# Peptides against a protein of PDB entry 2AUS: the designs that were tried, part 20

Target 1, 323 residues: chain A of PDB entry 2AUS
Amino acid sequence: ADIKREVIVKDDKAETNPKWGFPPDKRPIELHIQYGVINLDKPPGPTSHEVVAWIKRILNLEKAGHGGTLDPKVSGVLPVALERATRVVQALLPAGKEYVALMHLHGDVPEDKIRAVMKEFEGEIIQRPPLRSAVKRRLRTRKVYYIEILEIDGRDVLFRVGVEAGTYIRSLIHHIGLALGVGAHMAELRRTRSGPFKEDETLVTLHDLVDYYHFWKEDGIEEYIRKAIQPMEKAVEHLPKIWIKDSAVAAVAHGANLTVPGIVKLNAGIKKGDLVAIMTLKDELVALGKAMMSTQEMIERSKGIAVDVEKVFMPRDWYPKLW

## One batch from the design tools (peptide; aimed at target 1 T205 E218)

Design b2_p13_1_s4 (made by RFdiffusion4, then SolubleMPNN; from b2_p13_1, 9 letters changed)
Fold by OpenDDE base, seed 2:
Structure b2_p13_1_s4 (fold): chain B 323 residues (1-323), chain A 13 residues (1-13)
Amino acid sequence: as target 1 above (323 residues)
Amino acid sequence: SLIEEIEEYLKKH
C-alpha cells in the first residue's frame, strides 16, 4: 500500500552540496543503467531467470537480478535490477504483490455466493508452499489485503488480489473452490504490482528493450532506453527512509553504521529490526540496513547506532570523506 | 536477430 509515511525533521538547518553525488534524475546514461531497475512486462512461457538472462544479453550487462519469481506461465510486473543495483531486489522480495487472476470453477455457483465466499478470504489465510517452490513446505499464514471481483461470467471469475509476499494465488484459488463446494483452478494469472512497481508508463517488454537499446547504440538516441530504466531508488520507495547529512554519506558508503548524529530527517513508524533505506538529502540511495532503534529512539537519543548497514549501493567517491 | 531469437523462443512456450 502507498502508505504515505510521515517525515520527521530532526535537523531543519542541514544543507546539501549540489556538486556532490548523482541524484537519480541527473545520472549520465551509463551511470543510470549501472544503478537501474527495469519494470519488465514478463511474457508467459520463460522463467524469471531466463528473462533476466535475456535482459543481460539485450543490454550487454554483467549482472542483473529480479525482484521476485514469476512462474513460467505468469505474465506481468517483474522488476529487474541491473549491475550495481542488482542487490536492491532484497527490498522487493518482502514487498506486497498484486495480481489479476482468472479462476475457473468446476461447477455452477450463484454469483452472490461467489462474492460472499471470496470476501471471507480477505485477511489471514493458511498456506503450504507448492512442491516446485524452493521454500520449505511448512504451513504458514499469509495476508490477503483485498479481493476485488472484476467480472463473473458463469464459471469464470476474474479478480484483482493484493497479497503479502509469497502468497500462492494458485493455492488461494484452490481453497476458494473448496469453500464454494465445486472446486476451482487458476486458468490465468498476471502480476500487476510488485511493491512500488506497477502497470504504468514505466512497464516495458523485452521487445521494447531491444528496440530502445538499438536506438541508443546505432542511432545515438538515449531517450527511450533512459525512460525504460528506472533509478534504483524506485525499488526502495515502499521502505521507511532515513535521510543523512552530507558528512555521514561517505562513512556509510564505506560500510560504517549510521549513528544518530548523522540523521537529518526520517520516516515515522520505524521499528527496531525494520529494513530501512538510508538516503542522501538529494534522495540518492546510500545503503540498506536494519534499524537498531525506533523512530522515537532516533529522535530522543543524541548518540548510538541507528542503522546496522547491511548493503551499500553508493560508490565511495560520490561524497567526500570527512573523517 | 535478438528479436527473432526471442520470438522463436516465445513461440515454443
Scores: peptide ipSAE 0.204, ipTM 0.863, DockQ to the pose 0.134
OpenDDE base, seeds 1, 3, 4, 5: peptide ipSAE 0.178, 0.200, 0.191, 0.193; ipTM 0.858, 0.864, 0.857, 0.859

Design b2_p13_2 (made by RFdiffusion4)
Pose (drawn by RFdiffusion4):
Structure b2_p13_2 (pose): chain A 309 residues (1-127, 142-323), chain P 13 residues (1-13)
Amino acid sequence: ADIKREVIVKDDKAETNPKWGFPPDKRPIELHIQYGVINLDKPPGPTSHEVVAWIKRILNLEKAGHGGTLDPKVSGVLPVALERATRVVQALLPAGKEYVALMHLHGDVPEDKIRAVMKEFEGEIIQRKVYYIEILEIDGRDVLFRVGVEAGTYIRSLIHHIGLALGVGAHMAELRRTRSGPFKEDETLVTLHDLVDYYHFWKEDGIEEYIRKAIQPMEKAVEHLPKIWIKDSAVAAVAHGANLTVPGIVKLNAGIKKGDLVAIMTLKDELVALGKAMMSTQEMIERSKGIAVDVEKVFMPRDWYPKLW
Amino acid sequence: EEELKEKIEEIES
């Protein structure tokens, strides 16, 4: 997921006018929240659905959604997209996820076999692909390990299968998600407590600094997604419901294949929309016309890059 | 509001 993509510039002269839109990290606080995402450290106990409901109540929001469900007893990274950026969690499906898990073996197994068997579970699995498994600690029947997986991978099922392969059987004692696409345990990971308090600092004390840092621009959700940057003049057509045509492309990531989920960005690096690539990168460069992206969801409001009559 | 805050403190503790 976190492979740095090469950027290819097709129109080296394209410029963006600061009058239109906002750099993503410079939105007025209300707009910042309307188009924000929270990198939430989900506590054990509540369902992911319940956590989102609490967040809507705390932030007095109409809409919100999480990116990748965590079960009630699972803690960790739970991206929660807000308001107008609610559907941006779609951008996380192609990005991977990472967990730290505690596996309790129902029988004694030599460490040698445990490491050897765990390694064999990398690659493909049926229940999804397991990118990597790193054993952190093996204390008796307790195995602590870090695992990177494709989205939708059920870790409980993976541990169960490891138990079968070892014959002794296995139980997942606990699970914590450490990564969900670009969201990880860094300075942006916040708790529900921080969110409530920072909201009070803003609505009661008039200080927006803390609630601002607790909420990320929605563009964070597409950090690991192939991107196509378009001219200012092309933003309006897309923001108004048109698919993206090739003439509007300024630069794009290498490696885009037809059918790939892509993010359409302004030259300010704001998220305009998510869509499916109808052409490859090279075709987008060589061709002068045609639909480059079948737009699935528009995020940018019509007001930022307006059509003037 | 206060009840939710207390519930959150209990869960996180």

Design b2_p13_2_s1 (made by RFdiffusion4, then SolubleMPNN; from b2_p13_2, 7 letters changed)
Fold by OpenDDE base, seed 3:
Structure b2_p13_2_s1 (fold): chain B 323 residues (1-323), chain A 13 residues (1-13)
Amino acid sequence: as target 1 above (323 residues)
Amino acid sequence: MEELVEQIRALEA
């Protein structure tokens, strides 16, 4: 999520009509909710599915989905996409995660050895999914981006860890314990980040949502519930983006593939096969799709399919048909 | 609503 991507402008003369669409900051509260994502502080105890069901009840919603399962005992950052935004969670599934973990060692190990061995687990590790995982139990590589030891108290090691999606912290701790020669287990785990969602002022509890919904419905105060819900565009901040002409928006909103002439600007470093966000010039999410070209090909070519559109979010009527 | 609030409070406790 922290990767600043260069923006390459292909058409510097492209303008956008301010009367078309609904920019994230200009959505009426009902529309904001329909295209919203909650940065939920998931409590320990319930499943991620139970928590999503409660949010649906609290906010009187038909649909919602979460940005990647937390185990029942695991607390912290659970993005919950609402209503028409529900499927934006597909952008969050492959996103990096951060956790704070408490590892308990099964024997005494000198602090210097703990620090040295844990540092060796930064980089590529081999993992096997746990038995409870719906994922085939094949050995796979995963990246550990960083390990930051926060505290060492005898056999208890508190650490922050940034990992590739689908890295199992329980398995990491088990392997660290084996490398230390004493064994270890995961005592506690909290997720502190899921892609662009982190522990910040946007993090809200289920209790907060109850209160904020009440303030809106009973007292007519929308401010709290508005702040508690992020625009769906937040859920794609970590993706490479392609910004399109107003004349291309309605076609993409109807499920047409994005062609090269529709591109106004794009991020550098897009590769063929990447998940990309198609945006308006007002930073509205139109669709997610698969890049069919690199950034370089999208610049150099005058025609062709740039993005295979997989999931449309924008309503068909926000922009006029200009074809 | 009250029952839901009680259920949430019981889970956050």
Scores: peptide ipSAE 0.036, ipTM 0.769, DockQ to the pose 0.794
OpenDDE base, seeds 1, 2, 4, 5: peptide ipSAE 0.034, 0.035, 0.035, 0.033; ipTM 0.761, 0.767, 0.745, 0.745

Design b2_p13_2_s3 (made by RFdiffusion4, then SolubleMPNN; from b2_p13_2, 6 letters changed)
Fold by OpenDDE base, seed 5:
Structure b2_p13_2_s3 (fold): chain B 323 residues (1-323), chain A 13 residues (1-13)
Amino acid sequence: as target 1 above (323 residues)
Amino acid sequence: MEELVEKIRALEE
């Protein structure tokens, strides 16, 4: 998520009309909710699906979806995309995750050996999904980006871990325990990050949502519920972006593929097949799509399909049809 | 809604 991407300008003279669209910071509260994502602190106990159902009841919504399942006993960062933003979760499912885990060892191990062995689990690991997962139980590789030991107290090891999506921390801890020769199990787990969503000032509880919705509906105070909901554009911050001309926005919002002449600027390092976010010059999310060209091809070519548009988010009427 | 609020309050958050 924190990969700084260079921005390459293709058309330095392109301007945007300030009267068109609704930038993320300029949406009326009802529209902000329709295009919102909550950075929820999921409590331990309920399933991720139960929590999503509760949010829909609290906020009087028809649709919502989550950015990746947490087990019932697991707390922490659960992005919940609302209403028209619901499908933005497809950008979050493949995103990296961070956890804080408590591992309990089944025997005494010197601290130096614990640190040495856990360091060996940074990088590529082989995992088998647990029985409870909807994922086919085949052996697969996953990346562990980092392991940071926070505390060692006898047989209890508290650590932070950054992982590729669909890495099972319970399985990681089991394998660490085997490598230490004493065995281990996962005592506690909290998710501290899901792509661009982390433990910060945007993290809210179910209690907060109840109170903030009440303040809005009964007291007319929208400030709290506005701050509790992030714009859907937050959910794509980790993706490579392509910014398009005002004249191309309505066509893409109608489901047309993005062609090379519509590009104003783009991130470096886009490869063919990458998931990309198509943005306006006001940083509004128009659509998600599959790159059909590299960044270099999008710069060098004068024509052709740059992005195969898969999911449109922007309403068709925010920008005028200029075709 | 009241039943839901009671369930939420019973959770350790």
Scores: peptide ipSAE 0.144, ipTM 0.843, DockQ to the pose 0.732
OpenDDE base, seeds 1, 2, 3, 4: peptide ipSAE 0.033, 0.104, 0.115, 0.106; ipTM 0.680, 0.827, 0.832, 0.829

Design b2_p13_2_s4 (made by RFdiffusion4, then SolubleMPNN; from b2_p13_2, 6 letters changed)
Fold by OpenDDE base, seed 3:
Structure b2_p13_2_s4 (fold): chain B 323 residues (1-323), chain A 13 residues (1-13)
Amino acid sequence: as target 1 above (323 residues)
Amino acid sequence: MEELRERIRELEA
């Protein structure tokens, strides 16, 4: 998620009209909610779907969706995209995750051996999806980006782990236990990060949402609910971005593919087939799409389809039709 | 709403 991407400017003279659109920081509260994502601290117990249903009831919403399932017993960071932003969760599903896990060993192992073996699980691992997964039980590779041991207390190992999306921490712990020769199980698990969403000042509980909505509706105080909801643009911070001319925004908002002449600036390292965020010059999310060109091709070419637009978020009327 | 609030309190306690 923390891949710093260089920004390549293709058109250094491109300006944006300040009267067009609604930048994330300038949305009225109702519009902010319509294009919002909550960084929810999911409690242990309920399913991620139950929690989304509760948020819809609390905030009187028609639609919401979550940025990647947490098991009922697992707490922590669950991004919940609201209303018109609901479909932005597709950007979060493939995003890296971080967890804090408590592993219980089934035998005594020297601390030096625990540390050595756990370090060997950094990098590529082979996993089989659990029986309860909707995913076909095929062996698949996953990346473990890092393992940080926080504490070792006898047979209990507390560790932080950064992983590729759809890495099963329970399976990782099982394999670590096998490698240690004693076996192990997952005692506790908390998700501390889901792409750009982490444990920070934006993390809120269901209780917080109840109170903050009450303060807004009954007391007229919007500050709390405004702070509790992040703009949908937060949910795409980890994606490669393409910034487009004002003249291209309305076409993309109508579902037209992005063509090369519409590009003002873009991130380096875009490959054909990558999921990309199409942004205005005011950092508003217009759409998600599939890159049809590399960054280099988008720079070198004068014409052609740069992005196949898959999902539009921006309303059609925020920018004028300039064609 | 009150039943939901109670249920949330029970889950977050």
Scores: peptide ipSAE 0.165, ipTM 0.856, DockQ to the pose 0.844
OpenDDE base, seeds 1, 2, 4, 5: peptide ipSAE 0.043, 0.132, 0.125, 0.006; ipTM 0.721, 0.844, 0.840, 0.392

Design b2_p13_3 (made by RFdiffusion4; failed a check: a repeat of another design)
Pose (drawn by RFdiffusion4):
Structure b2_p13_3 (pose): chain A 309 residues (1-127, 142-323), chain P 13 residues (1-13)
Amino acid sequence: ADIKREVIVKDDKAETNPKWGFPPDKRPIELHIQYGVINLDKPPGPTSHEVVAWIKRILNLEKAGHGGTLDPKVSGVLPVALERATRVVQALLPAGKEYVALMHLHGDVPEDKIRAVMKEFEGEIIQRKVYYIEILEIDGRDVLFRVGVEAGTYIRSLIHHIGLALGVGAHMAELRRTRSGPFKEDETLVTLHDLVDYYHFWKEDGIEEYIRKAIQPMEKAVEHLPKIWIKDSAVAAVAHGANLTVPGIVKLNAGIKKGDLVAIMTLKDELVALGKAMMSTQEMIERSKGIAVDVEKVFMPRDWYPKLW
Amino acid sequence: EEELKEKIEEIES
């Protein structure tokens, strides 16, 4: 997921006018929240659905959604997209996820076999692909390991299968997500407590600084997604519901294939929309016309890059 | 609001 993509510039002269839109990290606080995402450290106990409901109450929001469900007893990274950016969590499906898990073996197994069997579970699995498994600690029947997986991978099922392969049987004692696409345990990971307090600092004490840092621009959700940057003049047509045509492309990532989920970005690096690539990168470069992206969801409001009559 | 704040403190503790 976190492979740095090469950027290919097709129109080296394209410029963006600062009058239109906002750099993503410079939105007025209200707009920042309307188009924000929270990198939330979900506590054990509540369902992911319940956590989102609490967030909507705390932030007095109309809409919100999480990216990748965590079970009630699972803690860790839970991206929660807000308001107008609610559907941006779609961008996380192609990106992977990472967990730290504690596996309790129902029988004694030599460490040698445990490491050997765990390694064999990398690659593909049926219940999804397991990118990597790293054993952190093996203390008796307790195995602590880090695992990277494709989205929708049930870790409980993976541990169960490891138990069968070892014959002794296995139980997942605990699980914590450490990564969900571009969201990880860094300075942006916040708790529900921080969110409530920072919201009070803003609405009661008039200080926006803390609630601002606790909420990321929605563009964070597409950091690991192939991108196509378009001219200022092309943003309006897309923001108004049109698919993206090739003439509007300024630069794009290498490796885009037909059918790939892509992010359409302004030259300010704001998220305009998510869509499916109808052409490859090379076709987008060589061709002068045609629909480059079948737009599935528009995020940018019509007001930022307006059509003027 | 107060009830939700207390519930969150208890869950996180």

Design b2_p13_3_s1 (made by RFdiffusion4, then SolubleMPNN; from b2_p13_3, 7 letters changed)
Fold by OpenDDE base, seed 3:
Structure b2_p13_3_s1 (fold): chain B 323 residues (1-323), chain A 13 residues (1-13)
Amino acid sequence: as target 1 above (323 residues)
Amino acid sequence: MEELIERIRKLEE
């Protein structure tokens, strides 16, 4: 998620009208909520769906969705996209995840052997989805980006792990236990990261949301609820971006595909088929779409469909029709 | 709402 992408400028003369749109930091509180994402600390016990239903009740919302299921017993980072932002979760589902896990070994293993074997699980691993998953039970490769051992206490191993989306930590621990020759199981699991969302000052509890909503509605204090909700643009920070002309915004907001002439600047390394975020020059999310060209093709070509627009977020009236 | 708040409190203790 922390891949700094180079920005290539295609049109250095493109300006933006300050009167058009609503930049993330300039949204009135009601509009901020309508285009918001909560970095929720999910408690252990409830399902991710129950927690989303509770947030909808607490904040009096019609719609919300989560950025990737946590099992009932698993706590930690659950991004919850609100109202008009609900569909932004599609950007978070394929994003990398980080966990802190407690592994319990079924036998005694020298610490040096634990460290050596766990290091071998960094990189590509083969997994079979569990029976309870909606995913077909075929063998598949997944990436383990890193394993950091935090503590070893006899048979208990506390570790941080960064993984590709849909890597099963329970299955990873089972395979580590097999490689150690003694077997192992997952005792505890917490998610510490989901794409751009992590354990930081933006992490809030369900209790915080109750209190902050009360302060806003009863006391007229909006600062707490404003801080507890991130702009939807946070949920796309990890995606490659394409910034478009003001004259192209209304067309894309109406569901038109992005054509090459509308591009002002873009990230390097976009490939055909990549999920990309279409942004205004004020860093407002217009839409998500599928890249139909590489970055290089978008630079070199004068015309053609650059992005197949799949999901529009921006209202149609934030920018004028300039065609 | 009060029942929900009480349930949330018990989950976050």
Scores: peptide ipSAE 0.102, ipTM 0.835, DockQ to the pose 0.976
OpenDDE base, seeds 1, 2, 4, 5: peptide ipSAE 0.033, 0.018, 0.081, 0.024; ipTM 0.602, 0.535, 0.825, 0.576

Design b2_p13_3_s2 (made by RFdiffusion4, then SolubleMPNN; from b2_p13_3, 8 letters changed)
Fold by OpenDDE base, seed 1:
Structure b2_p13_3_s2 (fold): chain B 323 residues (1-323), chain A 13 residues (1-13)
Amino acid sequence: as target 1 above (323 residues)
Amino acid sequence: MKELEEEIRKLEE
């Protein structure tokens, strides 16, 4: 869900020094990679862990992590966070997902009935995780945000589905098949979206990464590898944001909690307990943390801890210590 | 590079 969040300005006179930090678009290529996320088109066959290991080998990286497992047979959007950005995946794990699925029905059902029943699965559904999942097999509610039927060909139903994180499409299809009275199974699955990452011009294959790395290392052409890697800030676009004063950046980069006086502007609708991104006035990710106040409390209060800082991304030296 | 490309190809089969 591209929830447009209102931006509330708390300090309209706050300026930023252009000499401090490294805005996403101004990072040297090596630094861009260190704070990068690849929107990978995962091929069918390999595990998500194997693909991450490949990316590390291709790009000569020490660390990488993925923004949510795709099963071996599932292709499509797999965000892979690199090096110093590796921990940004925690922002992507709870993010909504979109899939295109092919459902095969085990009997003949009139198209009108298929459409009617599938529409009833929009909203809250009860799921049991599969046996092979690392998740305890407890019944849980999940949200189906939308179902869009793309094509119906006899017993084959191609559909787009937007879901809450950790919704099992295979289980959804099984329940649809039961509701239709004939049974069904998942024939094919592709992930088309993971939070802010979607099928767009930023989607790259493992082969693309091999070629682009070669062009950089052997031919000195950085353009392709630069475009193939998104800044880590992309991985937090879907989060509520708090923008802070230059004078607060170094303290937060050292792991200090964000206090209310450090806030310049913030998104509306932050609740206590929300995961929030702490940003500079140049839209650099400083840290992720847990909101300790609502947006309203952050506006009304003059002091107190606004955000409990959980993960720092920004180096300690990008901004001067002003305390 | 060539060995890596071949290994990637084998993973996609």
Scores: peptide ipSAE 0.028, ipTM 0.707, DockQ to the pose 0.574
OpenDDE base, seeds 2, 3, 4, 5: peptide ipSAE 0.025, 0.026, 0.027, 0.025; ipTM 0.675, 0.721, 0.700, 0.701

Design b2_p13_3_s3 (made by RFdiffusion4, then SolubleMPNN; from b2_p13_3, 8 letters changed)
Fold by OpenDDE base, seed 3:
Structure b2_p13_3_s3 (fold): chain B 323 residues (1-323), chain A 13 residues (1-13)
Amino acid sequence: as target 1 above (323 residues)
Amino acid sequence: MEALREEIRALEA
């Protein structure tokens, strides 16, 4: 999520009509909710599905979905996409995650050895999914981006870890324990980041949502519920983006593939097969799709399918049909 | 409101 992507401008003369669309900052509260994502602090105890059901009940919603399962005992950052934004969670599933974990060692190990061995687990590791996982139990590589030891108290090791999506921290701790020669288990786990969502001022509880919804419905105060819900565009901040002409927006909103002439600007480093966000010039999310070209091909070519559109978010009527 | 808070507390327990 922290990778600043260069923006390459293909058409520097492209303008946008301010009367078309609904920029994230200009959505009425009802529309903001319809295209919202909550950065939920999931409590320990409930499943991620139960928490999503609660949010739907609290906010009187028909649909919602979460940005990647947390186990019942695991607390912290659970992005919950609302209503028309529900499927934006597909952008968050492949995103990196950060956790704070408490590892309990089954024997005494010198601190210097703990630090040295844990440092060796930065990089590529081999994991097998647990039995409870719906994922096929094939050995697979995963990246550990970083391990930061926060505290060592005898046999208890508190650490921060950044990992590739679908890295099992419980399995990592088990392997660290084996490498230390004493064994270990995961005592506690909190997710502190899911892609662009982190522990910050946008993190809210279920209790906060109850209160904020009440302030809106009973007292007419929308400010709290507005701040508690992020625009769906937040959920794609970590993706490479392609910004399109106003004349291309309605076609993409109808499910047409993005062609090269529709591109105004794009991020550097897009590869064929990448998940990309198609944006308006007002930074509104139109659709998610699969890149059919690299950034370089999208610059050099005058025609062709740039993005295979997989999921439309924008309503068909926000921009006029200009074809 | 209060009933819903109690239900959430019961879920977190």
Scores: peptide ipSAE 0.174, ipTM 0.850, DockQ to the pose 0.354
OpenDDE base, seeds 1, 2, 4, 5: peptide ipSAE 0.146, 0.118, 0.117, 0.135; ipTM 0.842, 0.825, 0.827, 0.835

Design b2_p13_3_s4 (made by RFdiffusion4, then SolubleMPNN; from b2_p13_3, 4 letters changed)
Fold by OpenDDE base, seed 2:
Parts: sequence; structure tokens; C-alpha cells
Structure b2_p13_3_s4 (fold): chain B 323 residues (1-323), chain A 13 residues (1-13)
Amino acid sequence: as target 1 above (323 residues)
Amino acid sequence: MEELYEKIKEIEA
């Protein structure tokens, strides 16, 4: 997620009209909420769906969705996309995750052996989804990007782990315990990252949302609720981006596929089949789509469908129809 | 709504 992608400029003369659209930082509070994502600190106890239902009640919303299920007992980073932004969770579901986990060993193991064995679990692992998962229980590979041991206290091992989406930490800990020869279980788990959302100043609790909504509705103070809600564009920061001409925005907002002539600039390393974010020159999210070309093909070709547009977010009227 | 707020306070305490 933290890989800075190079930006390749195709049209260095392309300008944007400052009167068109609503940049993420310039949305009225109601519009900001309609295109918002909350970086929620999910408490342990409730399901992710219950928490989303509570947020809808607290903020008086019709629609919301979460950026990847946390088990009831698991706390931490749960991105909750609001109203018109609800479908942006599609960008977050495949995103990498980070957790802090407490593993309890069922026997005594020397610290050097714990460290050595846990390092062997960095890279590709084979997992089977648990029975409670809505995912088909097929064996699959998953990437463990890193394991950082934070503390070892006898049989308790506190560690940070970065993983591919849909890696089961409980299963990882079980396999580590088997490799250590003593067995292990997951005592505690907190999610510290979900793609671009992490433990930072944007992390808010359910009680914060209650208070901040009250301050807005009863006291007329918008500052707190505005700060508690991130623009939907935050939810696509980790995706490869394609920036388009003002003249192409309305067509894409109507569900037209992005063609090569509409591209102003793009990230390097886009492959055919990648999920990409289509952006305005003001960094507004227009749509998500599937790349039909590589970055190189989008540079070299003068015509053709660059992106198959799958999900439109931008209203049709923010930019004029120039077609 | 009050019942929800109380429940949230209990869960986040």
C-alpha cells in the first residue's frame, strides 16, 4: 500500500476549471458525509455488520458498508463507507491488512527458536478458510508481507503482521504453534491497518461519532464531524490512478468507458485487469474500473478503451457534458 | 437512541 507509484504525464498542458466539481477538501458538510469514509476503531464484542448498523443510526444514514469484516472479538481499524461512497469498499476488500496479535504457546520454547520459526512464515503460506467464512473452503496461497515480534514473555508472543487480504491470523498462529512443536492459539487480535486506513489521528470510536454528531446537530459545530469523516478518495489512495481531462469526466460519470484520449496522467505499473481509480485533475474520484490496457499501452496507443468503468461515484452534473 | 448510547459506552469502557 505504501509504494509510491510514479506518475507519467501524457498531456502537460491539460488544465482544469476550478468552478467544476467538488474537491475532497471543499465539500459542504452534508456532501462530505454523502461521500465519506469513517476510520472506525471497532470495539470487541459486536459484529462488523452491527457496528455499521449503529453508525447508520447515529449519523441518520440510509446506506453504509465496511472495508472488510472483523470478527466480533477483534478490535481496531474498520473503514466504514457512507451513503454514496458505500461502494468504495470494493477498493478496500482486496487491500493488505496489518494486525497486532497475541499468540499463546502451549509449551515452553526458547526465544531464539520462536524468532527463527516465525521468520520462516514471512512470504507465501497455504491456508484454508475457516468454516464460519462466507468464502469457499479451498486451499489457497496468501502472502505474509512481514512479521515483527514486539514482545516475548514466556509463552506469550506479541507480534505485528502485515498480510494479504483474507489471510487468517488465527490459522497462521495455529501453524506457527505446530512448527514450534508445542501448539499455539490466538489470545488477542487487533487490526491496525486496512489499506490506506491505519491507527492515526483519523481513527474514531462510536462514542466519538455520537458526540460529534450531537455537536453538529444541537450546537451547530461542524468541525468535529467533518474531521471524523474522511473523503471517499482516501479509500482509493492505495490504488493505481488515472487522471482524466475535464471533457472526459461527464462521460465517465454517465458510465462510459474511459478511452485513451481522455487520459492526462497515470501511474506507472498498471497491468491489464487491475482495479484502477479514475480521478479528475482535482483528485476527485469519478469511478472505479478494470484496466483494459497496461500503463505502457495507454502511453503508446492513441485510441481504444483504457478502463472498463465498473462503479461510478461522481454525480453526472458536477462537470458539464462536453460530448 | 439512548439505549444505543448506553450500550456503546458499556462496550467501549
Scores: peptide ipSAE 0.353, ipTM 0.920, DockQ to the pose 0.981
OpenDDE base, seeds 1, 3, 4, 5: peptide ipSAE 0.349, 0.338, 0.340, 0.336; ipTM 0.920, 0.917, 0.917, 0.916

